# Ledger of designs, part 18: peptides against a protein of PDB entry 3QIS

Target 1, 334 residues: chain A of PDB entry 3QIS
Amino acid sequence: PSLELSRREFVFENVKFRQLQKEKFQISNNGQVPCHFSFIPKLNDSQYCKPWLRAEPFEGYLEPNETVDISLDVYVSKDSVTILNSGEDKIEDILVLHLDRGKDYFLTISGNYLPSCFGTSLEALCRMKRPIREVPVTKLIDLEEDSFLEKEKSLLQMVPLDEGASERPLQVPKEIWLLVDHLFKYACHQEDLFQTPGMQEELQQIIDCLDTSIPETIPGSNHSVAEALLIFLEALPEPVICYELYQRCLDSAYDPRICRQVISQLPRCHRNVFRYLMAFLRELLKFSEYNSVNANMIATLFTSLLLRPPPNLMARQTPSDRQRAIQFLLGFLL

## One batch from the design tools (peptide; made by RFdiffusion4, then SolubleMPNN)

Design b1_p9_2_s1 (from b1_p9_2, 4 letters changed)
Fold by OpenDDE base, seed 4:
Structure b1_p9_2_s1 (fold): chain B 334 residues (1-334), chain A 9 residues (1-9)
Amino acid sequence: as target 1 above (334 residues)
Amino acid sequence: SWFDLYSAE
């Protein structure tokens, strides 16, 4: 069996969070026998490609002189955004197109990723007074490493905040402030807020706006701005309630005093964001007759975003754990 | 702004 490939090198320029890019190529059976092709994992890999890449079709049969178009799709989800923002991963891969009883064909994937405030840590974002696209990539790496180290130091209660460092961090990320201030100003009377999905084009505009500018107004509908806030919270590498406090939140869920004590132990940026969001959501609930928003709905929605189980426990989350997590948030909304 | 209200709590 033998294949001819129309292309073997693929470049994905300016890859962005949630922006699908596609490159296509053709494979042709230039042999005399039917062949089965498949993309196969490299040695020591579990998958044939990185999580942000897919081939469609990834396998198939070709008769002699038959051709098929293969789409290489690059899509950075919440699952890949953080590692691409940090530069831990890059828009680079090698695909192995295997031909049964034949040879391997190597495809080279390359490109560049444009960092997003989505999938960036709260700690790093609190240090960013400018849009993330204005921050040098080297400085992003340093900010993430420093943010990790400061979080660990804060948890260990070891280092007084050196009040003397010239640039005090923001109390909350400017991106969260922009989203919430917009929603507070314009969306409190919005019917079905957080229940109606936004428009994908508007979501992309909002993301690009937050990554590149500090706008006076966020573009898009109130629904798109609301969904952008949800996407932002979902994409956080560490949820607003740090993984380390997850179990304590569940254990305290029915004691509002203990719940407040647990929140007081969050890193400063996480604690500020949590309080800021809870204040906003309580204000939003005053307009429930207009926006159809109620405390149970909001608690249910935001629990999955703010109080995520640690990755090692995610597969084991019980309905009881979810109910406790919801009850924990309800104690801040009522 | 919403931030001004939050800063007053």
Scores: peptide ipSAE 0.029, ipTM 0.668, DockQ to the pose 0.257
Fold by OpenDDE base, seed 3:
Structure b1_p9_2_s1 (fold): chain B 334 residues (1-334), chain A 9 residues (1-9)
Amino acid sequence: as target 1 above (334 residues)
Amino acid sequence: SWFDLYSAE
């Protein structure tokens, strides 16, 4: 069996969070026998491609002189954004197109990723006074390392913040401040807030705006700004309530005093963001007559974002654990 | 701003 490929090199320039890019190529059976093709894992890989890449179709049959179009789709989800932001992963891969009883064909995938404030740690964002696209990649690495070390020091109750570090971190990320301040100013009377989806084009504009600027006003509808806040919280590598406190939140869910003590043990930036969001949501609930927002809806929605089960417990989350998690947040909304 | 209100609590 034999294949002819129209291209073997693919470049994905300026890859962004939640922005789909597609490159197409053709494969043709230039042999005299039917052939089966498939993308196969490399020797040490479990998958034929990285999580942000997909081939469609990834397998098939070709008759002699048959041609098929293959789409290479690059999409950075919440599951890939953090590792690309840190530079731990890159827009580089090698695909192996295997021909059954034939040879392998190698495809080279390359490109560049543009960092996002989405999928960046709260600690790093509190140190970023400028948009992430203005921050050199080397400085992003340093900020993530410093952020990890400060999180650990904060958890260990060890060193007082040495007042001599030249730049005081923000109390909350500017991106969260911008989103919440917009919603507070313009969306408190918005009917069906957090219930109506935003527009995908507006969401992309909001993400690009937050990554590149400090706007006076966020573009898009109140629904798109509200959904952008949800996407931001979902994309956090560490949820607003750190995984280490998850079980203690569930165990304390019916004691409001213990719940407040658990929150007081969060790292400073996480604690500030949590309190800031809870204050906003309590204010939003005062306008329930206008915005159709109630405490149970908000608690249910934000529980999945703020109080995520640790990855090792995801498969074991009971309906009781979900109800405890909701009850934990309700104690801050009521 | 919303932040100014929260910072005043």
Scores: peptide ipSAE 0.029, ipTM 0.668, DockQ to the pose 0.284
Fold by OpenDDE base, seed 1:
Structure b1_p9_2_s1 (fold): chain B 334 residues (1-334), chain A 9 residues (1-9)
Amino acid sequence: as target 1 above (334 residues)
Amino acid sequence: SWFDLYSAE
């Protein structure tokens, strides 16, 4: 069996969070026998490609002289955004197109990723006074490392934050401030806020706006700005309520005093963001006659974002755990 | 998300 490939090198320029890119190529059976093709894992890999890449179709059967189009789809989700932002991963891969009883064909994937404030840690964002696209990649790495060390120090309660660092971190990320300030100013009376989805084009514009600028106004509908806040919270590498406190939040869910004490143990940035969001959400609830937003709906929606189960517990989350998580958040909304 | 649909196919 033998294949002819129209292309073997693919370049994905300016890959962005949540922006799909597609490259296509053809494979043709130039042999005399039918053949089965498949993308196969490399020797040390579990998957045929990185999480941000997909081939469609990834397998198939070709008669002699048959041709099929294959799409290579690049999409950076919440699952890949953090490692791409840090430069730990890159838009580089090698695909192995295997031909049954034949040879392997290697495809080279390359490109560049444009960093996003989405999928960046709260601690790093609190240190970023400029849009992330203005921050050198080397400095992004340093900011993530420093953020990890500061988180650890804050959890250990041992070292006062050295007041002598000339640049005090922001109390909350500017991106969260921009989103929440917009929603507070313009969306409090928005019917079906957080219930109506945003537009994908507007979401991309909002992401690009937050990554590249400090706007006076966020573009798009109130629904798109609201969904952008949800996407931002979902994409955080560490949720607003750190994984280390997850179980304690569940255990305290029915004692509002203990709940407040648990939140007080969050890293400074996380604690500030949590309090800021809760203040905003309580303000939205005053406009329930206009926005159709109630405490149970908000608690249900935001609990999945703010109080995520640690990856090791995700598969074990009971309905009781979900109810406790919702109850924990309700104690801050009421 | 749209991608959860894309990854589930």
Scores: peptide ipSAE 0.016, ipTM 0.547, DockQ to the pose 0.019
Fold by OpenDDE base, seed 5:
Structure b1_p9_2_s1 (fold): chain B 334 residues (1-334), chain A 9 residues (1-9)
Amino acid sequence: as target 1 above (334 residues)
Amino acid sequence: SWFDLYSAE
């Protein structure tokens, strides 16, 4: 069997969080026999490509002189955004197109990623006084390393870092402040807030706006700004309630005093963001006659974002665990 | 701002 490929090198410029890019190429059977093709894993890889890449179709049959179009799709989800923001991973891969009883064909994938405040840690964002696109990539790495060390020191109840002449971290990320301040000013009376989806184009504009500027006003509808807050919380590498406290939140769910003690043990930035969001959501609930928002809906929605099971327990989450998690959050909304 | 109100609590 033999194939002819129209292209073997692909460049994806200016890849962004949640923005799909596509490149296409053709495969032609220039042999005299039918062939089966498939993308195969490299040695030591479990998958034929990185999580942000997909081939469609990834396998198929070609008759002699048949041609098929293959799409290479690049999409950065919440699962890849953090490692791309830090520069730990890059828009680079090699695909192996295998022919049954034939040759391997190598495809080179390259490009550049544009960092996002989405998928960046709360600790790093509290140290960023400028938009993330103004921060050098080398400094982003340093900020993530420093964020890890401060989280560890906070958990160990180690002595507060000497208030040396380094600029104090923000109490909450500026991105969270911008989203919540907009929703408080303009969305308290918005019918079906957090129940109506935003527009995908407006969501991309909001993400780009927060990554590149400190706007006076966020673009888009109140529904798009509300959904952008949900996407931000979902994309956090560590949820607002750290994974280490997950089980203690479930165990305390029916004791409001213990619930407050658990929250007091969060790292400073996580604790500040949690209290800030709970204050906002309690304010939003005062306008329930206008926005149709109730405590059970808000608790159900935000519990999946703020109080996520650790990755090792995610497959074991029971309906009882979900109800305890909701009850934990309700104790801060009522 | 909402943050100014929260920072005063």
Scores: peptide ipSAE 0.030, ipTM 0.671, DockQ to the pose 0.297

Design b1_p9_2_s2 (from b1_p9_2, 5 letters changed)
Fold by OpenDDE base, seed 1:
Structure b1_p9_2_s2 (fold): chain B 334 residues (1-334), chain A 9 residues (1-9)
Amino acid sequence: as target 1 above (334 residues)
Amino acid sequence: SWFDAYSGE
């Protein structure tokens, strides 16, 4: 069997978080026998491609002289955004198109990723006084490493942060401040806030705006700004409530005093963001007559975002654990 | 799906 490929090199320029890109190519059976094609893993890989890449179709049959169009889809979700932001991963891959009883055909995927404040750690963002797109990639790596070390020092209850040399970190990321301040100013009376989805185009504009600027006003509807906040919280590499405190939050869920003590043990940035969000949400609840928002709805919605089970426990989360997690947040909303 | 977060479906 033999295939002809219309293209073997693919370049995905300016890949962004949540922005789908597609490149297409054709394969044709230029042989005299039917053939089965499939994308196959490389020898040491479990998957035929990286998580941000997909081929459609990834397998099929071709009769002699038959042709099929294959779409190569690039989409950076919350699952890939952090490793791309840090430069640990890149928009580079090699696909192996296998022909049964035939040859392997190699496809080269390349491109560039544009960093996002979405999927960046709270610690790193608290150190960024400028939009992430203005920060050199080399400095992003340093900021993440420094953020990890400071978080670790904070958790170890060791030496006070040397007050001296580096510019004081922000109390909360500017991006989350911008989102929450907008919602506080303009969305408290918005009917069905956090219940109506935003527009995908507006969400992309909001993300791009936060990545590239410090706007006076966030573009888009209140629903899109609200959803952008949810997406931001969901995309955090570590949830606002650190994984290390997850079980303690569940165990304390019915004691508001212990809940506050658990929150006090969060790293400074996480603790500040948590308190800031809870203050905003309590304010939003005062407008329940207008926005149809209630404490149970908010607690349910934000629990999945703020109080995520550690990856090792995710598959084991019981309905009781979810109820405790909701109850934990309710103690800060009421 | 892989695109559920993009399509909203």
Scores: peptide ipSAE 0.014, ipTM 0.569, DockQ to the pose 0.021; fails the geometry check
Fold by OpenDDE base, seed 2:
Structure b1_p9_2_s2 (fold): chain B 334 residues (1-334), chain A 9 residues (1-9)
Amino acid sequence: as target 1 above (334 residues)
Amino acid sequence: SWFDAYSGE
């Protein structure tokens, strides 16, 4: 069996969070026999491609002189955004198109990723006074390392050594402030806020806006801005309530005093963001007659975002654990 | 997966 490929090198320029890119190529059976093709893992890989890449179709049959179009789709979700932001992963891969009883054809995937404030840690964002696209990648790495060390020191109740001239971190990420301030100003009377989806084009504009600028006004509808806040919280590598405190939140869910004590033990940035969000949501609840928002809806929605089970416990989350998590958050909304 | 997120768009 033999194939002819219209292209073997693919470049995905300026890959962004939640922005689909597609490159297409053709494969043709230039042999005399039917052939089965498939993308196969490399020797040490479990998958034929990285998580942000897909081939469609990834396998198929071709009769002699038959041609099929294959789409290479690049999409960075919350699952890949953090490792791409840090430069731990890159827009590079090698695909192996295997022909049954034939040869392998290698496809080279390359490109560049543009960092996002989505999928970046709260600690790093608190150190980032400019839009992420203005920050050199080398400095992003340094900010993440420093942020990790600060988180550890905060968890250990170690006083940060006043080492030199590092600009004082923000109290909350500017991106969260921009989103919440917009919603507070313009969305308190918005009917069905957090219940109506945003527009995908507007969401992309909001993400790009936050990554590239410090706007006076966020573009898009109140629904899109509200959903962008949810996406931001979902994409955080470490949730607003750190994984280390998850179980303690559940255990304290019915004791408002202990709940507040648990929150006080969060790293500074996480604690500030939590308090800021809770303050906003309590203000939003004052307008329930206009926005149709109630405490139970908000608690249910935000609990899954703010109080995520650690990855090792995700498969074991009981309905009781979910109820406790909701109850924990309700104690800050009421 | 990214595909589940993409398929919901």
Scores: peptide ipSAE 0.013, ipTM 0.556, DockQ to the pose 0.020
Fold by OpenDDE base, seed 4:
Structure b1_p9_2_s2 (fold): chain B 334 residues (1-334), chain A 9 residues (1-9)
Amino acid sequence: as target 1 above (334 residues)
Amino acid sequence: SWFDAYSGE
């Protein structure tokens, strides 16, 4: 069997978080026999492509002189955004298009990723006084490494950051402040807040706005701004309640005093963000007659975002663990 | 205030 490929090199320029890009190419059976094609993993890989890439179709049959269009879809989800922001991964891959009883054809994927405040650590964002797109990539790497080291130092109760360093970190990320301040000002009376989805175009505008500027006003509907906050919290590499405290939150869920003690042990930025969000959500709950928001709905929604099980325990989360996690958060909303 | 959270004080 033999194939002709219309293209073998693909460049995805300016890849952004949650922005789908597509490149298409054709494969043609220029042989005299039917062929089965498939994208196959490389020798050391479990998947035929990186998590941000997909081929459609990824397999198929071609009769002699048959042609099929293949779409290469690049989409950076919450699962890929962090490793791309840190530069640990890049918009580079090699796809192996295999023919049964035939040859392998190599496709080269390349491009560039534009960093996002979505999927960046709270610690790094607290050090970013400017939009992330104004920060040199080299400095982003340093900020993520320093973020990890500062978190570890904070957990180890080591030396308080010498408050004398010329660049004091923000108490909360400016992006969180912008989202929450907007919602507080404009969305407290918004019917079905956090229950109505935002518009995808508005969500993209909000993300781009937060990545590139410090706006006076966030663009889009209150629903889109609310969903952007949820997306932001979901995309955090480390949840607002650090993984190390997850079990202690569950164990303390029915003792509001112990719950507050557990939160006090969070790294400064995480603790500030948690308190800031809880203050906002309690304010929002005062307007329940207008916004249809209740404590149980909010606790259920935000628990999955703020109090995530460690990755190694995600598959083992019981309904009891979920209920404890919700109860933990309820103790801050009521 | 909500603003104090941004100022870093």
Scores: peptide ipSAE 0.018, ipTM 0.632, DockQ to the pose 0.574
Fold by OpenDDE base, seed 5:
Structure b1_p9_2_s2 (fold): chain B 334 residues (1-334), chain A 9 residues (1-9)
Amino acid sequence: as target 1 above (334 residues)
Amino acid sequence: SWFDAYSGE
């Protein structure tokens, strides 16, 4: 069996969070026999490609002189965004197109990723006074390392080293402040807030705006700004309530005093963001006659974002655990 | 503003 490929090198320039890019090529059976093709894992890989890449179709049959189009799709979700922001992973891969009883064909994938405040840690964002696209990649790495060390010191109850002449971290990320301040000013009377989806084009504009600027006004509808807040919280590498406190939140769910003690043990930035969001959501609930928002809806929606089970426990989450998690959050909304 | 309370400026 034999194949001819129209292209073997692919470049994806300026890859962004949640923005799909596509490159296409053709494969032709230039042999005399039918052939089966498939993309196969390299040695030591579990998948034929990195999580942000997909081939469509990834396998198939070709008759002699048959041609098929293959799409290479690049999409950075919440599962890849953090590793790409830190530069630990890059827009680089090698695909192996295998021909049954034939040879392997290698495809080179390359490109560049543009960092996002989405998928960046709360600790790193509190240290960023400027938009993430103004911060050198080397400095982003330093900020994540420093932020990890500060989180670990906070969890170990180590006294912060004397604040040397370094600028104090923000109490909350500027990106969270911009989103919540906009919603507080303009969306308290918005009918069906957090119930109506935003527009995908407006969501991309909001993400690009927060990554590149400190705007006076966020672009898009109130629904798009509200959904951008949900996407931000979902994309956090560590949820607003750190994984280490997950079980203690469930165990305390029916004791409001213990719930507040658990929140007091969060790292400073996580605790500040949690209190800031709860203050906003309690204010929004005062306008329930206008916005159709109630405490049970808000608690159900935000619990999945703020109080996520650790990755090792995700498959074991019971309906009882979900109800306890909702009850925990309700104690801060009522 | 809500910012002044959380910016630490």
Scores: peptide ipSAE 0.017, ipTM 0.629, DockQ to the pose 0.557

